# Peptides against a protein of PDB entry 5EIB, part 280

Target 1, 366 residues: chain A of PDB entry 5EIB
Amino acid sequence: VDLEPGTMDSVRSGPFGQIFRPDNFVFGQSGAGNNWAKGHYTEGAELVDSVLDVVRKESESCDCLQGFQLTHSLGGGTGSGMGTLLISKIREEYPDRIMNTFSVMPSPKVSDTVVEPYNATLSVHQLVENTDETYCIDNEALYDICFRTLKLTTPTYGDLNHLVSATMSGVTTCLRFPGQLNADLRKLAVNMVPFPRLHFFMPGFAPLTSRGSQQYRALTVPELTQQMFDSKNMMAACDPRHGRYLTVAAIFRGRMSMKEVDEQMLNVQNKNSSYFVEWIPNNVKTAVCDIPPRGLKMSATFIGNSTAIQELFKRISEQFTAMFRRKAFLHWYTGEGMDEMEFTEAESNMNDLVSEYQQYQDATAD
Target 2, 366 residues: chain A of PDB entry 5EIB as posed
Amino acid sequence: VDLEPGTMDSVRSGPFGQIFRPDNFVFGQSGAGNNWAKGHYTEGAELVDSVLDVVRKESESCDCLQGFQLTHSLGGGTGSGMGTLLISKIREEYPDRIMNTFSVMPSPKVSDTVVEPYNATLSVHQLVENTDETYSIDNEALYDICFRTLKLTTPTYGDLNHLVSATMSGVTTCLRFPGQLNADLRKLAVNMVPFPRLHFFMPGFAPLTSRGSQQYRALTVPELTQQMFDSKNMMAACDPRHGRYLTVAAIFRGRMSMKEVDEQMLNVQNKNSSYFVEWIPNNVKTAVCDIPPRGLKMSATFIGNSTAIQELFKRISEQFTAMFRRKAFLHWYTGEGMDEMEFTEAESNMNDLVSEYQQYQDATAD

## One batch from the design tools (peptide; made by RFdiffusion4, then SolubleMPNN)

Design b2_p25_8_s4 (from b2_p25_8, 15 letters changed)
Fold by OpenDDE base, seed 4:
Structure b2_p25_8_s4 (fold): chain B 366 residues (1-366), chain A 25 residues (1-25)
Amino acid sequence: as target 1 above (366 residues)
Amino acid sequence: EERKKRREEEIRRRKEENKAKRAAE
């Protein structure tokens, strides 16, 4: 789905364009112009019914519908505005189904779109209320990984999207292969989300290796485990050492010893015990799938529910506040039927979320 | 249950403090 036709043509002409049904390509003509309100109230509202018709048709064809997975950007008007409208409408029609998102967080290091803090804040407000689990994929973190870890001097959207695709493949492993822990979206939510509003995940992937260093790197369970818990491997620009893990899932892929995985996972928990909450028992889950990713012997994917994710929301909030105090570009949103009060409500809810994370970070077992 | 209730009360307090801070700005 897009409010612009050019994205659909790119997908159709791509190497996998034939995997998608032609009738499932729903697109507009005018785009959202990087405006959340155009995506949510005007251009997106005109297109939403045609998308819902496709969603209904595909849902009826499912033997067992678990829920929905949305991939969207929070910086752009279509992904943010129309994406959150779709989430709301789908949740109204399917209130008992899991809403899962891959939400790409904006960064000034990657995009010069000045209104991204508005689009992100307005989106986070909707995601807090209308999703069950959200993978925070932060363009800041992706850029830093590409530049620092992968040694790419000029990271491209292609380089960032490669990390996104590896992460998405990793976190969906348990859904795609039988006999795994968290084999359905509901079990994942039960294991990862101890509090309904605190459903924002910090994903990570290992191995991350520069092209020049690949030949010198052994792929071992200890190295995967160490890298997976390294702050530099997080796909969200947060340091886990500045917070506490509420819950963790580790998904190993490839032929490896379950015993070695369990030993390394125990060792990393013991070494990092100060970075876990002591009042959630058995808060680390491990899965092993014998099927490796394409081109790798083994990998590990990390899913962290950490109170350190508040650093991401604080960054967005600071950028939002700096613009909103100046009333910068507000007329672009209000002109599309949005109330100025919705900005204040969205900022309020995001700051409340930050306070909730901080409260659980400071909470002791006593 | 008492620990959960105490956490919920403290979260509520912080939300109210944040609301008061926003109203003073």
Scores: peptide ipSAE 0.007, ipTM 0.325, DockQ to the pose 0.019
Fold by OpenDDE base, seed 3:
Structure b2_p25_8_s4 (fold): chain B 366 residues (1-366), chain A 25 residues (1-25)
Amino acid sequence: as target 1 above (366 residues)
Amino acid sequence: EERKKRREEEIRRRKEENKAKRAAE
């Protein structure tokens, strides 16, 4: 789905374009112009019914519908505005299904779009209320991984999207292969989301290896385990050492010893015990899939529900507040039928979310 | 202060509920 036709042509011409049903390409003509309100109230609102018709048709064809997975950006107008409209509409129609998102967070290091803080804040407000699970994929973290770890001098969107795809493949492993822990979206939510509003995850992937070093790296279970818990491997620009993990899932892929995985996962928990909340028992879940990802002998994917995610929301909030105090660009949003009150509500809800994370971070065992 | 107290009570309640839920899994 897009408000621009050119994105659909790029998908169709891609190496996997033929796996998608032609009728499932829904697109507009005008685009959202990086305006959330255009995506949510005008151009997106005109297209949403056509998307919902496709969603219904595909849902009816499912033998057992678990839920929905949306991939979108929060900095743009389409992914943020129309994406959150679509989430809201799907939630209204399918209130008993899981809503899962892969939400790409904007960063000034990656994009020159001035209104990204508005689009992100308005989107987060919707995601807090209407999603069950949100993987926070931060463009800042992706850029830093590409630059620092992968040794790419000029990271491209292609390089960032490669990390996103690896992460998405990792976190969905349990859903795609039978007999795994978290084999369905609801089970994942039960394991990962102890508090309904605190459903924002920091994903991570290992190995992260530069192209020049790939041939020299022997991957081991201890190395994968250590890398998953390294802040430099997080796809969200948060330091897990500044917070506490509420819950963690680790998904290993490849031929490895279950015993060795369990030993290494126990060791890393013990080593990092201060970074876990002590009042959530059995808050680390591990899965092993014998099927490695393409091109790797083994991998590990990390899913963290950490109170450190508040750093991401604080960054967005600070940028939002600095812009909103100046009433900068508000007329672009109000001109699409949005009220200024919605900005204040979105800011308030995001600040409340930050406060909730902090309260759970500071909470001791009774 | 009342909002803080209500949040602390809600946190306590949710901790107990989550402890009970995870002890039953």
Scores: peptide ipSAE 0.031, ipTM 0.482, DockQ to the pose 0.013
Fold by OpenDDE base, seed 1:
Structure b2_p25_8_s4 (fold): chain B 366 residues (1-366), chain A 25 residues (1-25)
Amino acid sequence: as target 1 above (366 residues)
Amino acid sequence: EERKKRREEEIRRRKEENKAKRAAE
């Protein structure tokens, strides 16, 4: 789905374009112009019914519909505005189904789009209320991984999207291979989301290795486990050491010893015990899938629900506040039928979310 | 302050409920 045709043509002409049904390409002509309000109230609202018709059709063809997965950006107008409109409409029609998102967080290191903090804040407001699970994929973190870890001098969207794809493949492993932990979206939510509003995840993927060092790196369970818990390996730009894990899931892939995985997972938890809440028992879940990802002997994918995720929201909030105090570009949104009050409500809800994370971080077992 | 207190009480309640739930799983 897009409000512009060019992205759809790129997908269709791509190496995997033929795997999608032609009728499932729903697109507009005008685009959202990086305006959340165009995505949510005008251009996106005109297209949403056509998307919902496709969603209904595909849902009816499912033997067992678990829920929905949306992949979108929060910095743009379409992914943010229309994406959150779709989430709302799908939630209204399918209230008993899981709403899962892969939400790409904007970064000034990656994009010069000035209004991204508005689009992100308005989107987060919707995601807090209307999603059950949100993987926070932060372009800030992806850029830093590409630059620092992968040794890419000038990271591209292709490089970032490679990390996104690896992460998405990793976190969906349990959904795609029977007999695993978190084999459905609802079980994932039960295991990962102890508090309904605190459903924002820090994903991570291991191994991350520069091209120059790949040939010299042994892939071992200890190395995967260590890298997976490294703050520099998080796909969300926050340091887990500045917060506490509420819940963790680790998904190992490849031929490895379950015993060795369990030992290493226990060791890393014990070593990092101060970074876990003590009042949620059995808050770390581990899965092993014998099928490695393509091109790797083994991998590990991390899913963290951490109070440190507030650092990501604080960054967005600071950027938002700096613009909103100046009333910068507000006329672009109000011209699409938005009220300034909606900005204030979105800011307030995101700040409330930050405060909730902080309160759970500071909460003792006593 | 009253809102903060109510929130702290709700957090405590949710912690206890979650601990009980996760111990039963």
Scores: peptide ipSAE 0.028, ipTM 0.427, DockQ to the pose 0.014
Fold by OpenDDE base, seed 2:
Structure b2_p25_8_s4 (fold): chain B 366 residues (1-366), chain A 25 residues (1-25)
Amino acid sequence: as target 1 above (366 residues)
Amino acid sequence: EERKKRREEEIRRRKEENKAKRAAE
């Protein structure tokens, strides 16, 4: 789905464009112009019914519908505005189904779009209320990984998208292969989300490899485990050491000893015990899939529900507040029918989320 | 033209809803 036709043509002409049904390409003509209000209330609102018709058709074709997965950007107008409109509409029609998102967080290091803090804040407000699971894919973290870890002098969207693709492949492993831990979206939610509003995940991946560098590095299970828990491997720009893990899932892929995985996972938990909440028993889950990712002998994917994720939301909130206090560009949103109150409500809800994470960070077993 | 009219109607509706919300607070 897009509000611009050119993006759809690029996907269709791509190496995997043929995996999608031609009738499932829904697109507008005018775009959102990086405006959440155009995506959510005007341009996107004109297109949403045609998307919902496709969603209904595909849902009816499912033998067992678990839920929905949305991939979208929170910095743009389409992914943020129309994406969150779709989430709300799908939630209304399918209230008992899991809503999962891969939400790309904006960064000034990656984009010069001045209104991204508004689009992100307005989107996070919707995600708090209408999603069950959200993977925070932070362009700040992706850029830093590309620059610092992968030694790319000028990271491209292709480089960032490679990390996103590897991460998405990792976190969906249990859904794609039978007999795994978290074999469905609901089980993942039960294991990862102890409190309904605290459903924002920090993903991580090991090994970090650049696109085209098939370094067949024979990684060991200890090296994978250590890299997976390293803050430098997190796809969200927060330091886990500044918070506490509520829950963790680790997904290993490739031929390895389950015993060795369990030993290394126990060792890393014991070494980092101060960074876990003590009052959630069995809060680390491990899966091993014998099927490696393409081009790797083995990998590990991390899913963390950490109170440190508040650093990401604080960054967005600070940027939002600095713009909103100046009423910068508000007329672009109010011109599409929004009120300044909707901005204040979104800011408030995101700040409440930050406060909730802090409360659970400070909570003791006493 | 019909698309433009629908957009103008939606913008008007939203402005009226937001005005009503603010009047109820």
Scores: peptide ipSAE 0.195, ipTM 0.803, DockQ to the pose 0.846

## One batch from the design tools (peptide; made by RFdiffusion4, then SolubleMPNN)

Design b2_p26_1_s1 (from b2_p26_1 with A4R R8L A12R A14E)
Fold by OpenDDE base, seed 3:
Structure b2_p26_1_s1 (fold): chain B 366 residues (1-366), chain A 26 residues (1-26)
Amino acid sequence: as target 1 above (366 residues)
Amino acid sequence: AAARAARLAAARAERAAAAAAAAAAA
């Protein structure tokens, strides 16, 4: 789905373009112009019914519909505005189905789009209410991983998207291979989301290795375990050491000893016990899939529900507030029929979310 | 422009109704 036609041709001509049904390409003509309001209320609102018709058709053809997975950016207009409109409309029609998102967070390090804080804040407001599970993929974290860990001097969107794809593949492993932990979206929600509003995940992937060091790196369970818990490997720009894990899932892939995995997972929990809440029992879940990812002998994917994710929301909020106080670019949104109150409500809800994370961070076992 | 304004008004009314329903259920 896009509000621009040219992206559809790029997908269709891509290496996997043939996996998508031609009729499932829904697109507009005008684009969103990086404006959430165009995506949500105007251009996107004109297209949403056509998308819903496709969603219904695919849902009806599904033998066992678990829910929906959206991949979108929060900095743009289409992914943010139309994406959140679509989430709302799907949730209205399918209230019993899981809404899962891969939400790409904007960063000034990656994009010069000045209105990204507005689009992100307005999107987060919708995601808090209308999603069950949101993987926070932060372009800042991706850039930093590419630059610092992968030793890419000039990270590209291709490099960032490679990390995104690896992460998406990792977190969906249990959904794609029978007999795994979190084998369905609802089980994932039950295991990962102790509080309905606190459904924003910090993903991580291992191994992350620079091209120059690949030949020198052994892939071992201890190394994967150490790396996936490393703050530098988090694909959300927050430090898990500044918060506490509510829940964690670790998904190992490849031929490895389950015993060794369990031992290493116990060791990392014990070593990092101060970074876990003590009042959620058995809050770390581990899965092992014997099938490695393409090109790797083994991998580990991390999913963290951490109160440290508030750092990401605080960053967005600070940027939002700095713009909103100046009423910068508001006329682009109000001209699409938004009210300034919607900005204040979105800011408030995001700040409430931050406060909720902080509350649970400071909570002790009674 | 009028059709767009009407859709916006309808979407706002739906949200207001949903918020009111949520507040009445809470």
Scores: peptide ipSAE 0.015, ipTM 0.496, DockQ to the pose 0.030; fails the geometry check
Fold by OpenDDE base, seed 5:
Structure b2_p26_1_s1 (fold): chain B 366 residues (1-366), chain A 26 residues (1-26)
Amino acid sequence: as target 1 above (366 residues)
Amino acid sequence: AAARAARLAAARAERAAAAAAAAAAA
């Protein structure tokens, strides 16, 4: 789905364009112009019914519909505005199904789109209310991983999207291969989301290795375990050491000893015990899938529900507030029919979310 | 334009109702 035709043409002409049904390409002509209001209320609202018709058709073809997975950006107008409209409309029609998102967070390091803080804040407001699970894929963190860890001097969208793809493949492993932990979206939600509003995840993938170091790196369970819990390996720009893990899932892939995995997972929990809440029992889950990812002997994927995710929301909030106080570009949104009150409500709800994370961070077992 | 305005008004009313319900449940 897109509000611009050129994106769909690029997907169709791409190496995987044939995996999608032609009738499932729904697109507009006008685009959103990086405006959430165009995506949500005007251009996107004209297209949403056509998307819902496709969603219904595909849902009816499912033997057992678990839910929906949306991949979108929060910085643009289409992914943010129309994406959140689509989430709302799907939630209304399928209230008993899981709503999962892969939400790409904007960064000034990657994009010069000045209104991204508005689009992101307005989107987060919708995601808090209408999603059950959200993987926070932060362009800030992806850029830093590419630059610092992968030693890419000038990270490209291709480099970032490679990390996104690896992460998406990793977190969906248990859904795609039978007999795994979190084998369905609902079980994932039950294991990962102890409080309904606190459903924003920090993903991570290991191994991440620079091209120059690949030949010298052994792929071992200890090294994978160490890397996936490293703050520098988080695909959300927050330090887990500044918060506490509510829940964790680790998904190992490849031929390895389950005993060794369990030993290393116990060791990393014990070493980092101060960074876990003590009042959620059995809050770390581990899965092992014998099928490695393409091109690797083994991998590990991390999913963290951490109170440190508030650092990401604080960053967006600070940028939002600095623009909103000046009413900078606000006329682009109000001209589409939005009220300034919607901005204030979105800001308030995101700040409330930050406060909720802080409350559970400071909570003790006593 | 009128259909867009009506959708905006409906969406605002739904959000206001949801916010009021959340505030009443708190």
Scores: peptide ipSAE 0.019, ipTM 0.530, DockQ to the pose 0.028
Fold by OpenDDE base, seed 2:
Structure b2_p26_1_s1 (fold): chain B 366 residues (1-366), chain A 26 residues (1-26)
Amino acid sequence: as target 1 above (366 residues)
Amino acid sequence: AAARAARLAAARAERAAAAAAAAAAA
């Protein structure tokens, strides 16, 4: 789905374009112009029914519909505005199904789009209310991983998207292969989301290795475990050491000893015990899939529900506030029928979310 | 929070209806 035809043409003409049904390419002509309001209320609203018709058709063809997975950006107008409109409409029609998102957070390090803080804040407000689980994929973290860990001097969108793809493949492993922990979206939500609003995940993937170091790296369970829990390996720009994990899932892939995995997972929890909440028992879940990702002997994917994710929302909130106080570009949104109140409500809800994370960070076992 | 959510939902419904009406009138 896109409000621009060129994106769909690029997917269709791409190496995997043939795996999608032609009728499932739904697109507009005008684009959103990086305006959330165009995506949500005008251009996106004109297209949404056509998308819902496709969603219904595909849902009816499912033997067992678990839910929906949306991949979108929060910085742009289409992914943010129309994406959240779609989430809302799908949630209304399928209230008993899981809404999962891969939400790409904007960063000034990656994009010069000045209105991204508005689009992100307005989107987060929708995601808080209408999703059951959201993977926060932060372009800032991806850029930093590419630059610092992968030793890419000038990270590209291709480099960032490679990390996104690896992460998405990792977190969906249990859904795609039988006999795994979190074998469905609902089980994942039950294990990862102790409080309905606190459904934002910090993902990570290992191994991440620079091209120059690949030949010298042994892929071992200890190294995967160590890298996966490293703050520098998080695909959200948050330091887990500044918060506490509510829940964690680790998904190992490849032929490895379950015993060794369990030992390393226990060791990392014990070493980092101060960074876990004490009042959620058995809050770390581990899965092992014998099937490695393509091109790797083994991998590990991390899913963290951490109170440290408030750092991401604070960053967006600070950027939002700095613009909104000046009413910078606000007329682009109000001209599409938005009220200034929607901005204040979105900011307030995101700040409430930050406060909720902080509350649970500070909570002690009574 | 519930009252805010309800107001937001109502305001969204009203705007969606207004947008749909505007789209139907165009």
Scores: peptide ipSAE 0.019, ipTM 0.498, DockQ to the pose 0.076
Fold by OpenDDE base, seed 4:
Structure b2_p26_1_s1 (fold): chain B 366 residues (1-366), chain A 26 residues (1-26)
Amino acid sequence: as target 1 above (366 residues)
Amino acid sequence: AAARAARLAAARAERAAAAAAAAAAA
């Protein structure tokens, strides 16, 4: 789905374009112009019914519909505005189904789109209320990984998207292979989301290796475990050491000893015990899949529900506040019919979410 | 502009109704 045709043409002409049914390409002509209001209330609102018709058709063809998975950006107008409209409409029609998102967080390091903090804040306000689980894929973190860890002097969208694809492949491993932990979206939510509003995940991937170092790296279970918990391997620009883990899932892929995995997972928890809440029992889950990812002998994927995710929301909030206090570009949104009150409500709800994370960070076992 | 304002008002009303229904069902 897009409000512009060019992205659909790129997907259709791509190596996997034939996997998608032609009738499932729903697109507009005018685009959202990086404006959440165009995506949510105007251009997106004109297209949403056509998308819902396709969603219904595909849902009816499912033997067992678990829920929905949306991949979108929060910086753009379509992914943010129309994406959150679509989530709302799907939630209304399928209230008992899981809403899962891969939400790409904006960064000034990656994009010069000045209004991204508005689009992100307005989107987070919707995601707090209308999603069950959201993977925070932060362009800030992706850029920093590409530049600092992968030693790419000028990271491209292709380089960032490679990390996104590895992460998405990792977190969906348990859904794609039978007999795994979190084998369905609902079980994932039950294990990962102790409080309904606190459903924003910090994903991480190991190994992250520069092209020049790939030949010299032995991949071992201890190294994967250490790297998976390293802040430098997180796909959200947060330091887990500045918060506490509510819940963790670790997904190992490749041929390895389950005993060695369990030993290393116990060791990393014990070493980092101060960074876990003590009042959620059995809050770390581990899965091992014998099938490695393409091009690797083994990998580890991390899913963290951490109170440190508030650092991401604080970054967006600070950027939002700096613009909104000046009413910068606000006329682009009000001209689409939005009220300034909707910005204030979205800011308030995101700040409340930050406060909730802080409350649970400071909570002790009685 | 009037058609846009009407769509926005309708979308807001629908969202408010959905939120109220969700709150009543909780």
Scores: peptide ipSAE 0.018, ipTM 0.531, DockQ to the pose 0.032

